# Designs tried in a protein design run: peptides against a protein of PDB entry 5GWM. Part 28

Target 1, 52 residues: chain A of PDB entry 5GWM
Amino acid sequence: DSAISKEDEERYQKLVTENEQLQRLITQKEEKIRVLRQRLVERGDAKGTELN

## One batch from the design tools (peptide; made by RFdiffusion4, then SolubleMPNN)

Design b2_p17_5_s4 (from b2_p17_5, 7 letters changed)
Fold by OpenDDE base, seed 2:
Structure b2_p17_5_s4 (fold): chain B 52 residues (1-52), chain A 17 residues (1-17)
Amino acid sequence: as target 1 above (52 residues)
Amino acid sequence: EVEELKKKLEKINEELK
């Protein structure tokens, strides 16, 4: 019976945990980037309205 | 920075297959 070794199971669980951590971190950074881009647009629009 | 994280994620996903 090809039972997965304890070491292989522990390695797999570490990779799953790291994957979930990276996914959360990516989402957080993408949201921050979105907010920063929106602030740049708002500043551009404010300058445009000030010139008008 | 996000692109580097995505590359790390891809490597992990390939190992999880």
Scores: peptide ipSAE 0.284, ipTM 0.813, DockQ to the pose 0.742
Fold by OpenDDE base, seed 4:
Structure b2_p17_5_s4 (fold): chain B 52 residues (1-52), chain A 17 residues (1-17)
Amino acid sequence: as target 1 above (52 residues)
Amino acid sequence: EVEELKKKLEKINEELK
């Protein structure tokens, strides 16, 4: 049974941890982008309603 | 910036397969 080496297991765990960190960071940044875009739309709509 | 992070994530996912 060629068990995975300790070095390969440590490398795998580092990649899993980095993957989870990147997924969280992407989600946070995408949410921030969504909020900023929504604020721009609301400001545009508010200006549009003021002009009406 | 998000696209670069997605590219890094994809690279890691390929190494995890």
Scores: peptide ipSAE 0.288, ipTM 0.815, DockQ to the pose 0.711
Fold by OpenDDE base, seed 1:
Structure b2_p17_5_s4 (fold): chain B 52 residues (1-52), chain A 17 residues (1-17)
Amino acid sequence: as target 1 above (52 residues)
Amino acid sequence: EVEELKKKLEKINEELK
């Protein structure tokens, strides 16, 4: 078990923060995709846009 | 794209192990 440097700890904390941000962003975009799909169903429209 | 975000998340998760 090697001691963690200050630089390694700072990098780790940045990755933890980015992980949390990405998880929130994924959830938000998946919910938006769900809402858009529901609107297409309600209108009887075909899927006209690519989902990313 | 959500899939690209998931790939980035997976990469970060591997670095956090």
Scores: peptide ipSAE 0.293, ipTM 0.817, DockQ to the pose 0.708; fails the geometry check
Fold by OpenDDE base, seed 5:
Structure b2_p17_5_s4 (fold): chain B 52 residues (1-52), chain A 17 residues (1-17)
Amino acid sequence: as target 1 above (52 residues)
Amino acid sequence: EVEELKKKLEKINEELK
């Protein structure tokens, strides 16, 4: 029977964990950007610089 | 910065396929 090696399973689990971490980090940063942009709008300040 | 994170996420998603 074809079985995934232990090393391949460990690599897969690392990628899954990193994916979940990146998804959470993206959400947190997008929310922070939204809040900052909203504060600039409320103050009548120029739109903040676009950050990548 | 968020766009760079999205690029990393996309790369990982391709490796998980």
Scores: peptide ipSAE 0.295, ipTM 0.817, DockQ to the pose 0.777; fails the geometry check

Design b2_p17_6_s1
Fold by OpenDDE base, seed 1:
Structure b2_p17_6_s1 (fold): chain B 52 residues (1-52), chain A 17 residues (1-17)
Amino acid sequence: as target 1 above (52 residues)
Amino acid sequence: SDLEELRKLKEKLEELK
């Protein structure tokens, strides 16, 4: 295994931070989709195409 | 849509792995 440079470590840490941010956004979007789908089920409405 | 935005975010996440 080759030693990782400081520049490579800094690049990696930026990617890790971005992944964590994106994962939080994904979780928020998935929860919103779940809530909206549940509301459609409760309304008996098949308008899933209206989901943004 | 939130679903399409989710797909785009997942694509970006996979590109960083």
Scores: peptide ipSAE 0.035, ipTM 0.610, DockQ to the pose 0.616; fails the geometry check
Fold by OpenDDE base, seed 2:
Structure b2_p17_6_s1 (fold): chain B 52 residues (1-52), chain A 17 residues (1-17)
Amino acid sequence: as target 1 above (52 residues)
Amino acid sequence: SDLEELRKLKEKLEELK
């Protein structure tokens, strides 16, 4: 019965925390992209295809 | 761009799963 070492648990928790942080950043970027696309639609600007 | 940054972040997120 190899119990998970304290070091393995700490590594796991770091990965979980990093995953949660990255997910929050993804959500923020997706919202920003949504707002920018909406502004382009409202202006009638064809520039929406240039977003990289 | 925010779109390219989003793609990179998604790639990193998938590597952590």
Scores: peptide ipSAE 0.035, ipTM 0.607, DockQ to the pose 0.648; fails the geometry check
Fold by OpenDDE base, seed 4:
Structure b2_p17_6_s1 (fold): chain B 52 residues (1-52), chain A 17 residues (1-17)
Amino acid sequence: as target 1 above (52 residues)
Amino acid sequence: SDLEELRKLKEKLEELK
């Protein structure tokens, strides 16, 4: 049973942590986009198309 | 823009998988 090396475990944990952080940022950006789109719909304003 | 940043973040996330 080749146990995972300590170095491989540390690399894995870094990737897991980075993935969790990126997932949180994605969720925050998606929510912000949703709110901005909703505000544009409520205003009847087409100005939001330049939101890259 | 928030949408462009979102695309870049999603790309980075997929590269980690």
Scores: peptide ipSAE 0.035, ipTM 0.607, DockQ to the pose 0.547; fails the geometry check
Fold by OpenDDE base, seed 3:
Structure b2_p17_6_s1 (fold): chain B 52 residues (1-52), chain A 17 residues (1-17)
Amino acid sequence: as target 1 above (52 residues)
Amino acid sequence: SDLEELRKLKEKLEELK
């Protein structure tokens, strides 16, 4: 039952929103990496080593 | 690279939790 300030609530909501945005970006990049790796496999290209 | 950026994003995400 500790009352938080309005500023603390706003800071918390910003962190929640940022975490959600970062999680979406992580998912997007993971899918992009998957697709790129699949394309390299289909091409028979050894260029997968350049995917940093 | 997407993989390097992914690692950085995961690190930032864990720091914010």
Scores: peptide ipSAE 0.035, ipTM 0.610, DockQ to the pose 0.641; fails the geometry check

Design b2_p17_6_s2
Fold by OpenDDE base, seed 1:
Structure b2_p17_6_s2 (fold): chain B 52 residues (1-52), chain A 17 residues (1-17)
Amino acid sequence: as target 1 above (52 residues)
Amino acid sequence: SELEELRQLKEKLKELQ
């Protein structure tokens, strides 16, 4: 294994945190999209039905 | 390696953005 600098380790740790945050945000948005699609279907909106 | 893990994480973030 190649040794990394302290600066590279700090960058890695920041990337870990950001990656986790972004993954959570993506999941939340995907769920919101699902809920919105479901609401369109429940309202009988043809566009909502097509999105499912 | 820890260096390869950093590279993989960097690429993962690029895919998420």
Scores: peptide ipSAE 0.047, ipTM 0.636, DockQ to the pose 0.092
Fold by OpenDDE base, seed 2:
Structure b2_p17_6_s2 (fold): chain B 52 residues (1-52), chain A 17 residues (1-17)
Amino acid sequence: as target 1 above (52 residues)
Amino acid sequence: SELEELRQLKEKLKELQ
Protein backbone atom coordinates (compact mmCIF):
# COMPACT_ATOMS: atom_id res chain seq x y z
CA ASP B 1 0.00 0.00 0.00
CA SER B 2 1.70 3.19 -1.21
CA ALA B 3 1.42 5.52 1.78
CA ILE B 4 1.94 9.13 0.71
CA SER B 5 4.99 10.85 2.19
CA LYS B 6 4.61 13.32 5.08
CA GLU B 7 5.62 16.08 2.60
CA ASP B 8 2.83 15.08 0.18
CA GLU B 9 0.29 15.08 3.04
CA GLU B 10 1.44 18.58 4.08
CA ARG B 11 1.12 19.77 0.44
CA TYR B 12 -2.39 18.27 0.27
CA GLN B 13 -3.48 20.02 3.49
CA LYS B 14 -2.15 23.37 2.15
CA LEU B 15 -4.19 22.87 -1.04
CA VAL B 16 -7.32 22.07 1.00
CA THR B 17 -6.86 25.22 3.12
CA GLU B 18 -6.20 27.44 0.08
CA ASN B 19 -9.22 26.00 -1.77
CA GLU B 20 -11.47 26.75 1.23
CA GLN B 21 -10.11 30.33 1.42
CA LEU B 22 -10.65 30.90 -2.32
CA GLN B 23 -14.17 29.45 -2.13
CA ARG B 24 -15.01 31.89 0.71
CA LEU B 25 -13.62 34.79 -1.36
CA ILE B 26 -15.74 33.75 -4.38
CA THR B 27 -18.86 33.58 -2.19
CA GLN B 28 -18.12 37.08 -0.80
CA LYS B 29 -17.67 38.50 -4.33
CA GLU B 30 -20.88 36.84 -5.57
CA GLU B 31 -22.82 38.33 -2.65
CA LYS B 32 -21.31 41.78 -3.34
CA ILE B 33 -22.33 41.50 -7.02
CA ARG B 34 -25.88 40.54 -5.94
CA VAL B 35 -26.12 43.58 -3.63
CA LEU B 36 -24.77 45.95 -6.31
CA ARG B 37 -27.24 44.60 -8.91
CA GLN B 38 -30.11 45.05 -6.45
CA ARG B 39 -29.07 48.68 -5.82
CA LEU B 40 -28.98 49.34 -9.58
CA VAL B 41 -32.49 47.88 -9.95
CA GLU B 42 -33.76 50.05 -7.06
CA ARG B 43 -32.27 53.17 -8.72
CA GLY B 44 -33.80 52.20 -12.07
CA ASP B 45 -37.18 51.62 -10.45
CA ALA B 46 -36.93 55.01 -8.69
CA LYS B 47 -36.26 56.73 -12.05
CA GLY B 48 -39.15 54.83 -13.61
CA THR B 49 -41.53 55.89 -10.85
CA GLU B 50 -40.39 59.53 -11.18
CA LEU B 51 -41.07 59.44 -14.94
CA ASN B 52 -44.52 57.95 -14.43
CA SER A 1 -6.26 7.41 -4.64
CA GLU A 2 -4.91 10.21 -2.42
CA LEU A 3 -2.58 11.24 -5.30
CA GLU A 4 -5.60 11.62 -7.62
CA GLU A 5 -7.41 13.70 -4.96
CA LEU A 6 -4.30 15.94 -4.73
CA ARG A 7 -4.37 16.41 -8.53
CA GLN A 8 -8.09 17.25 -8.48
CA LEU A 9 -7.55 19.88 -5.74
CA LYS A 10 -4.70 21.39 -7.79
CA GLU A 11 -7.03 21.71 -10.81
CA LYS A 12 -9.78 23.26 -8.64
CA LEU A 13 -7.28 25.85 -7.35
CA LYS A 14 -6.28 26.74 -10.94
CA GLU A 15 -9.96 27.30 -11.80
CA LEU A 16 -10.47 29.54 -8.73
CA GLN A 17 -7.36 31.69 -9.38
Scores: peptide ipSAE 0.044, ipTM 0.629, DockQ to the pose 0.087
Fold by OpenDDE base, seed 4:
Structure b2_p17_6_s2 (fold): chain B 52 residues (1-52), chain A 17 residues (1-17)
Amino acid sequence: as target 1 above (52 residues)
Amino acid sequence: SELEELRQLKEKLKELQ
């Protein structure tokens, strides 16, 4: 078993941490997009209701 | 292997960017 160097382990852990951070950021942006779309629908529905 | 895991993480990071 080629013992992975301490440097390679540190590189691995940095990639894991960065991946987790990017995943969290994507989730936050997706939620923000969902909320914005919902607000646009509600405004459209409110205008439709106002036209009635 | 940890080398394969490193490669997989690198590809996952590219997919997220």
Scores: peptide ipSAE 0.044, ipTM 0.626, DockQ to the pose 0.087
Fold by OpenDDE base, seed 5:
Structure b2_p17_6_s2 (fold): chain B 52 residues (1-52), chain A 17 residues (1-17)
Amino acid sequence: as target 1 above (52 residues)
Amino acid sequence: SELEELRQLKEKLKELQ
């Protein structure tokens, strides 16, 4: 059985680490988008209450 | 296999970028 080279194993570990980092960044951005959307809704509601 | 796992991670990385 052709064992994976040490170089391929090092590339694999780099991809694992990078993937985990990118997943964390995506989660952080999604949360920031959620917060911004909530603030826009709250501002819209405030404007609606001022008009009524 | 670890080689197939590496390929899958490469594709996942492309989807995240």
Scores: peptide ipSAE 0.046, ipTM 0.637, DockQ to the pose 0.086

Design b2_p17_7_s3
Fold by OpenDDE base, seed 5:
Structure b2_p17_7_s3 (fold): chain B 52 residues (1-52), chain A 17 residues (1-17)
Amino acid sequence: as target 1 above (52 residues)
Amino acid sequence: KVEQLQRRLQELEELEK
C-alpha cells in the first residue's frame, strides 16, 4: 500500500482549496454579469460587450 | 474571464482524479 506522502496530501489539499476558491469566483462573476445585463435592459442599452 | 476560470477549475478537478 503506497501511503500518500505528506507532501502529496498537502498538494491535494491545496488543489481542493483552490477549486473551492475558483468556484466561488465563478459564482461571483456570473452574478455580476447577471446584474450588469439587467441594468443594460433597464437602461434600454444595446447588447453589451461580449463577456468571457 | 468567467470562461477562463471555468477552464482552470476543470483542469484542477482533472488533477484530483
Scores: peptide ipSAE 0.064, ipTM 0.650, DockQ to the pose 0.108
Fold by OpenDDE base, seed 4:
Structure b2_p17_7_s3 (fold): chain B 52 residues (1-52), chain A 17 residues (1-17)
Amino acid sequence: as target 1 above (52 residues)
Amino acid sequence: KVEQLQRRLQELEELEK
């Protein structure tokens, strides 16, 4: 049984935790982009309705 | 279980490069 060393397990858990943090940051940025795009559409539609 | 963690560690180290 090739038991990983305690040091290898600690390295693995650090990389997993970092990957989870990066994934949360990506999700937050994607949501921010979605909200900004929606606000641009709402403002564009408001200008489009004023031009009709 | 341990061999699975080693494989995932290597996969994460390869993704960080």
Scores: peptide ipSAE 0.081, ipTM 0.677, DockQ to the pose 0.039
Fold by OpenDDE base, seed 2:
Structure b2_p17_7_s3 (fold): chain B 52 residues (1-52), chain A 17 residues (1-17)
Amino acid sequence: as target 1 above (52 residues)
Amino acid sequence: KVEQLQRRLQELEELEK
């Protein structure tokens, strides 16, 4: 069993940290989309924003 | 924008395996 090098472990931990940051950012954007959709329904505004 | 971040997240999860 080849022991993982310290450099490979540091690269892996950077990848995990970036992944967690992206997951949090996705969740924040999805919640903002939900709130905006609810406000459009409440206003009767038929202009669906196409979200990329 | 959310779809682009989801694609990037999937690429990172594939590299983590």
Scores: peptide ipSAE 0.060, ipTM 0.642, DockQ to the pose 0.109
Fold by OpenDDE base, seed 1:
Structure b2_p17_7_s3 (fold): chain B 52 residues (1-52), chain A 17 residues (1-17)
Amino acid sequence: as target 1 above (52 residues)
Amino acid sequence: KVEQLQRRLQELEELEK
């Protein structure tokens, strides 16, 4: 069991924190996409904006 | 934009393994 260096632990913790931030942002954008799709359906609008 | 963030998240999750 190779002891993880302090530097490797700090890199891993930064990676975890970045992943959590990205996941929160993805979830927020996916919810916004859901709301916009629902509004398009309610209006009968055939043209959605492409969200990448 | 969402797809780009999802790809970046997946790349980071692969580095955690």
Scores: peptide ipSAE 0.063, ipTM 0.648, DockQ to the pose 0.109; fails the geometry check

Design b2_p17_7_s4
Fold by OpenDDE base, seed 5:
Structure b2_p17_7_s4 (fold): chain B 52 residues (1-52), chain A 17 residues (1-17)
Amino acid sequence: as target 1 above (52 residues)
Amino acid sequence: EVEQLQRKLQELEELEK
């Protein structure tokens, strides 16, 4: 049985933690984009730049 | 910026396979 080394498990856990952090950051930025777009609509300003 | 984070997220998901 090729048991996963402790080093490989530590690397995997680091990736999982970083992935979860990035997912939270994406969600926060997407919500900020939604709020900004809504404010532009409320002002009658159709000039939203595409957010990349 | 969001697209850069999405690319990094995809890279991590590929490494977790």
Scores: peptide ipSAE 0.047, ipTM 0.612, DockQ to the pose 0.110
Fold by OpenDDE base, seed 1:
Structure b2_p17_7_s4 (fold): chain B 52 residues (1-52), chain A 17 residues (1-17)
Amino acid sequence: as target 1 above (52 residues)
Amino acid sequence: EVEQLQRKLQELEELEK
């Protein structure tokens, strides 16, 4: 196995943690979008606003 | 917003490889 420095391991763990945080945030936003889309369908409303 | 986060997530996944 390749020797990795403690500093490189700490950098990698920060990337992993940030990715997990971003994944959770994406999931929360996608669920909110799903709920809003469902409400628009139930009302028979036209397309919602453009999503970024 | 979601698309920006997805791009950032992809960038980080590429750095982990």
Scores: peptide ipSAE 0.047, ipTM 0.615, DockQ to the pose 0.110
Fold by OpenDDE base, seed 2:
Structure b2_p17_7_s4 (fold): chain B 52 residues (1-52), chain A 17 residues (1-17)
Amino acid sequence: as target 1 above (52 residues)
Amino acid sequence: EVEQLQRKLQELEELEK
C-alpha cells in the first residue's frame, strides 16, 4: 500500500484544476469559432440575396 | 491555439492516470 504523499496529492489537485480551466477555455474558443462561422454564413446569404 | 490547448489537456489527462 503506497500511501500517496501530501505533496503528490497537492500536485494531482493542481493538474485537475488546470485541466478544468483548459477545458473551459477550449469550449469558449470553440463557441467563438461557431459564432464567427454563423456570421460569415449570414453575410454570405445577405450578399447572395442582394445580387439576385 | 485550440489544438495546442487540446494537446496540453491530453498530456494532463495522461499524468492523472
Scores: peptide ipSAE 0.046, ipTM 0.613, DockQ to the pose 0.103
Fold by OpenDDE base, seed 4:
Structure b2_p17_7_s4 (fold): chain B 52 residues (1-52), chain A 17 residues (1-17)
Amino acid sequence: as target 1 above (52 residues)
Amino acid sequence: EVEQLQRKLQELEELEK
């Protein structure tokens, strides 16, 4: 029942917002990694099809 | 970057106590 100070609430909201921003950044990087892996597979498969 | 999120999550859990 300790009323969170206005300063603690503002700090909490800043941390929540920063966490959401970092989650979005991770998702963007994971998607980039997925696309790069797919391009590597496609290049490997293209070389595999050229070897046939 | 994942470690940075884990630190922020821990800071949030500490504020909820």
Scores: peptide ipSAE 0.051, ipTM 0.638, DockQ to the pose 0.066

Design b2_p17_8_s1 (from b2_p17_8, 8 letters changed)
Fold by OpenDDE base, seed 4:
Structure b2_p17_8_s1 (fold): chain B 52 residues (1-52), chain A 17 residues (1-17)
Amino acid sequence: as target 1 above (52 residues)
Amino acid sequence: ELKKRLEEIQKELEELK
């Protein structure tokens, strides 16, 4: 009969919300890194094609 | 930093289950 205290439930919900926010932020940063790397490749390939 | 905080939160969430 360990009913989760109302305080523990409120703490749990805050942690769930923070976890989701951090996961979204990490994904956004990883996508930004991917896009930046792709742009560097495209710029490198554009210079490589001008040397042909 | 963000990944470390995420791991800490995930640990706290598993301890509350």
Scores: peptide ipSAE 0.295, ipTM 0.836, DockQ to the pose 0.647
Fold by OpenDDE base, seed 2:
Structure b2_p17_8_s1 (fold): chain B 52 residues (1-52), chain A 17 residues (1-17)
Amino acid sequence: as target 1 above (52 residues)
Amino acid sequence: ELKKRLEEIQKELEELK
């Protein structure tokens, strides 16, 4: 079993932290896209109801 | 791109295990 060096452990912890940050940022952007799409549907439905 | 960078990090993490 190759013992992980202290430098490799510090690199691993930095990559774990960056991975978690990127996952959170992607999720936030996907949620923002979902909310914007929902608002477009709601505005489309409102315009469709006013035209009748 | 964020998804590409995430994939690169996940690959580097797997190489360190």
Scores: peptide ipSAE 0.293, ipTM 0.836, DockQ to the pose 0.622
Fold by OpenDDE base, seed 5:
Structure b2_p17_8_s1 (fold): chain B 52 residues (1-52), chain A 17 residues (1-17)
Amino acid sequence: as target 1 above (52 residues)
Amino acid sequence: ELKKRLEEIQKELEELK
């Protein structure tokens, strides 16, 4: 019976928590990139209207 | 690199199963 040591269980729980944190951080950065790209498009459109 | 660290953690999690 490969009883997972207490140390291995504690390590596993830390890795699960870190995995979830990193997934959230990646999603937040991807959303921030999307918003910044949208603002660049809107500013480009504003410059296009100012040239008319 | 967050994605690289995520991949490393996912690998370590699979090794602990």
Scores: peptide ipSAE 0.298, ipTM 0.837, DockQ to the pose 0.656
Fold by OpenDDE base, seed 3:
Structure b2_p17_8_s1 (fold): chain B 52 residues (1-52), chain A 17 residues (1-17)
Amino acid sequence: as target 1 above (52 residues)
Amino acid sequence: ELKKRLEEIQKELEELK
């Protein structure tokens, strides 16, 4: 029986937790970039409407 | 960077399966 060692299980759980934290952090940064880009577009569109 | 560390973790997780 290839019972995962206690050390490997503890390592796995730490890596799972870190993986989830990094995924959330990456997603948050990507969403922040998306929102900033959208605000730049909206400001461009607002300037375009002021010229009409 | 974060994506590189994520890839390293994902590799280590696959090695533990």
Scores: peptide ipSAE 0.297, ipTM 0.837, DockQ to the pose 0.622

Design b2_p17_8_s2 (from b2_p17_8, 8 letters changed)
Fold by OpenDDE base, seed 4:
Structure b2_p17_8_s2 (fold): chain B 52 residues (1-52), chain A 17 residues (1-17)
Amino acid sequence: as target 1 above (52 residues)
Amino acid sequence: KLRERLEEIQKEIEELK
């Protein structure tokens, strides 16, 4: 029986928790980048409409 | 940094299974 040690199980649970935290942080940054790009497009289109 | 650490953690998780 390859019973994982209590130390390895605690390490595994810490790594899973950190993985979830990092995934959330990446998603939040990607969404912020998306919103900033959209605002740049909207401002660019406003300037283009004033010039035409 | 964040993606690199995520990849390292995913590797360590797979090594513990």
Scores: peptide ipSAE 0.328, ipTM 0.854, DockQ to the pose 0.674
Fold by OpenDDE base, seed 5:
Parts: structure tokens; C-alpha cells; sequence
Structure b2_p17_8_s2 (fold): chain B 52 residues (1-52), chain A 17 residues (1-17)
């Protein structure tokens, strides 16, 4: 029985936690990019209406 | 950077299973 050392278990739990944190951070950045793109479209449309 | 680190962590997680 390769009992995972207590150190390896603690390392595993830290890696799992970091993985979840990075996944959340990536999702938050992707959402922010989506919102910024939408605001650029809305501003483009506003400038298009001002030129008529 | 973030995706690269995520891939590294996922690899290390699989190596510890």
C-alpha cells in the first residue's frame, strides 16, 4: 500500500485549491472581456447614430 | 500565464493520484 505521505496529501489539497481559484479567476476574466466587448459595441452604435 | 499554470497544476494533481 503506497500510503500517500502526509506531505503529499497536503500538497494535493493545496493544488486542488489553487486549481479551483485559477478556474474562478479565468472565468471572471472571460466574463469581464465579454462585458468590455459589449460596451465597445454599444459605444460604436452610439457613434454611428451621431453621424446621421 | 493563468491557463498555463492551470494546466501545470492539473498535471501535478494527476501525478499525485
Amino acid sequence: as target 1 above (52 residues)
Amino acid sequence: KLRERLEEIQKEIEELK
Scores: peptide ipSAE 0.328, ipTM 0.854, DockQ to the pose 0.680
Fold by OpenDDE base, seed 1:
Structure b2_p17_8_s2 (fold): chain B 52 residues (1-52), chain A 17 residues (1-17)
Amino acid sequence: as target 1 above (52 residues)
Amino acid sequence: KLRERLEEIQKEIEELK
């Protein structure tokens, strides 16, 4: 296996960090969307009922 | 946007392994 350059190692570490941040952000947004949809349904909002 | 960027990063990570 060819040893990666120092520049490639630094790039890899930055990409791993960004990947973890994006995964967390996506999960947080998906959960927030779920909670907002549920609150619209509980309020009897016509848009909430259409989202089910 | 966020999922697209995640997929780009995952490809670049795999190219560096």
Scores: peptide ipSAE 0.327, ipTM 0.852, DockQ to the pose 0.685
Fold by OpenDDE base, seed 2:
Structure b2_p17_8_s2 (fold): chain B 52 residues (1-52), chain A 17 residues (1-17)
Amino acid sequence: as target 1 above (52 residues)
Amino acid sequence: KLRERLEEIQKEIEELK
């Protein structure tokens, strides 16, 4: 196994950091979608209860 | 877009191991 260059190691660390940032951003968007769907269900249930 | 960029980064990370 050829040792990676110092430039490739610095590139690797930048890519790992960006990967973690993107994973966090995706998780935050998925959680926001979950919360919005739950609020739509809660509002649907409230309208169903008022019509009876 | 975000998932596509994540997949590209994961590929580049694997090429550097």
Scores: peptide ipSAE 0.326, ipTM 0.853, DockQ to the pose 0.601

Design b2_p17_8_s3 (from b2_p17_8, 10 letters changed)
Fold by OpenDDE base, seed 1:
Structure b2_p17_8_s3 (fold): chain B 52 residues (1-52), chain A 17 residues (1-17)
Amino acid sequence: as target 1 above (52 residues)
Amino acid sequence: DLRKRLEKIKKEIEELK
């Protein structure tokens, strides 16, 4: 395999870091959505009970 | 869109391997 340039290595490391940050942020948002949906159901909110 | 950005980053990572 061709040796990676220094610029490509720096780009790769930045992209890996951003990927990990975005994966964590997506997981946190999905969990927050789950908790909010559950709270709407527990309150008897008709819109909350329809959320799948 | 976070998912679109994530998929773009994954493609760019594979292009650098």
Scores: peptide ipSAE 0.241, ipTM 0.817, DockQ to the pose 0.686
Fold by OpenDDE base, seed 4:
Structure b2_p17_8_s3 (fold): chain B 52 residues (1-52), chain A 17 residues (1-17)
Amino acid sequence: as target 1 above (52 residues)
Amino acid sequence: DLRKRLEKIKKEIEELK
């Protein structure tokens, strides 16, 4: 039973924390991309309705 | 690349389990 060293446990906890931070940052960027795409569609539709 | 860093961290986490 290789008990994880204190140094490996501290490394594991840092990696878990960094993983969670990066996952949140990716989700925030993906949501921002979704919102920007939706605004481009709405601007396209607004120009299509004015021509009409 | 954030996804590339995330995949590296996931591998390092699995190596420590």
Scores: peptide ipSAE 0.240, ipTM 0.818, DockQ to the pose 0.656
Fold by OpenDDE base, seed 2:
Structure b2_p17_8_s3 (fold): chain B 52 residues (1-52), chain A 17 residues (1-17)
Amino acid sequence: as target 1 above (52 residues)
Amino acid sequence: DLRKRLEKIKKEIEELK
């Protein structure tokens, strides 16, 4: 097994860090979409109850 | 596209293992 170079280890660690940052950003956007959809349902339900 | 970038990074990580 060839030992990984110091430069390849530094590159690997940067890619791992970027991967974690992107995963967190995706999760935050998915949660924001969920909250916005819920607010649209709540506003739709409020209009549906006022029109009856 | 964030998902496309994430999948590229995952491939680059596996190539360095």
Scores: peptide ipSAE 0.236, ipTM 0.817, DockQ to the pose 0.646
Fold by OpenDDE base, seed 5:
Structure b2_p17_8_s3 (fold): chain B 52 residues (1-52), chain A 17 residues (1-17)
Amino acid sequence: as target 1 above (52 residues)
Amino acid sequence: DLRKRLEKIKKEIEELK
């Protein structure tokens, strides 16, 4: 029975935590990109309504 | 690159299982 060493268990837990942090950060960036794209569309629409 | 780092971590996690 290759019991995982204490050092490997601690490394595993750190990697799991980092994985979750990176997943959250990716989701936050994707949402920010969505919001920025929406603001660009809204600004484009505002420029299209400028009746000269 | 966050996605590349995430994929590396996923591989390291699977190697420790």
Scores: peptide ipSAE 0.242, ipTM 0.819, DockQ to the pose 0.662

## One batch from the design tools (peptide; made by RFdiffusion4, then SolubleMPNN)

Design b2_p18_1_s1 (from b2_p18_1, 7 letters changed)
Fold by OpenDDE base, seed 3:
Structure b2_p18_1_s1 (fold): chain B 52 residues (1-52), chain A 18 residues (1-18)
Amino acid sequence: as target 1 above (52 residues)
Amino acid sequence: EKEVEERRRKALEEALEE
């Protein structure tokens, strides 16, 4: 049985914690992108309503 | 251990401000 060393387990736990932090960061950046895209659509729609 | 965790947290906070 290839018992994972205590050092390898501690490295894995650090990678899991870092991955969870990076996933939170990705979600925040994706929400910022969503809001910016929505504002661009609303500005496009406002210009479209002035041209009709 | 705590100092390494704080440095990692700080590096992530800096990457959030961009």
Scores: peptide ipSAE 0.040, ipTM 0.581, DockQ to the pose 0.044
Fold by OpenDDE base, seed 1:
Structure b2_p18_1_s1 (fold): chain B 52 residues (1-52), chain A 18 residues (1-18)
Amino acid sequence: as target 1 above (52 residues)
Amino acid sequence: EKEVEERRRKALEEALEE
């Protein structure tokens, strides 16, 4: 077991917390994209939102 | 500072249980 330094452990803990925050933000954006796509389908406007 | 450290500790504990 390579003993990680206290500084490396604190950096890892920071990265874990940031990753969990980013995962929550990704899920929120994916749900928002789903809702927007569904609204475009319901309006018949499905041809107008090619994000080039 | 302490509240941020406790939040990071909790996130590490949750990530090590998987």
Scores: peptide ipSAE 0.107, ipTM 0.735, DockQ to the pose 0.028
Fold by OpenDDE base, seed 2:
Parts: sequence; C-alpha cells; structure tokens
Structure b2_p18_1_s1 (fold): chain B 52 residues (1-52), chain A 18 residues (1-18)
Amino acid sequence: as target 1 above (52 residues)
Amino acid sequence: EKEVEERRRKALEEALEE
C-alpha cells in the first residue's frame, strides 16, 4: 500500500472537483445544443408550411 | 478555507460512492 502523501490527496481532490465542474458544464452545453437544434427544426417546419 | 475543504470532501465522497 503506497501511502498517498497529503499533498497527492489534496491534488486528487482538486482534480475530482474540477472534473465534476467540467461534467456539469458539458451537460449544460449539450442541453443548449439540443434546444438550438429543436429551434432550427421548428423554423425549418415553419418555412416548409409557408412554401405550400 | 473551510468551505472549500468541505466542497472537496463532498466531491470525494460522491466520487467514492460509484
């Protein structure tokens, strides 16, 4: 059992916290992309109905 | 300092429960 130094444990905890923050940011961006794609479909459908 | 340490402790606990 390699005793993890207190400094290595603090570095690991920083990386875990940063990873969770990045995961939340990814999820927020993916949801924004989903909403933007849906609005593009709705605008495409509106243009398709205006040409008939 | 204590609030940042508590956030890191919570993040470590959540990552060890998976």
Scores: peptide ipSAE 0.095, ipTM 0.732, DockQ to the pose 0.029
Fold by OpenDDE base, seed 4:
Structure b2_p18_1_s1 (fold): chain B 52 residues (1-52), chain A 18 residues (1-18)
Amino acid sequence: as target 1 above (52 residues)
Amino acid sequence: EKEVEERRRKALEEALEE
């Protein structure tokens, strides 16, 4: 049983918490990119219909 | 302070279940 020090456990817990926060930020940015892409398609289709 | 410690404990439990 390699007993990790209390300091190493607290360091690991900080890294896990930071990783979860970063994953939430990635998901929020991906959703924002999805919405922006959809709005660009909707605007492209509106301009394509006006040029015919 | 206690709420931050509880969130860290939960994050550790979730990371040990993988």
Scores: peptide ipSAE 0.105, ipTM 0.733, DockQ to the pose 0.028

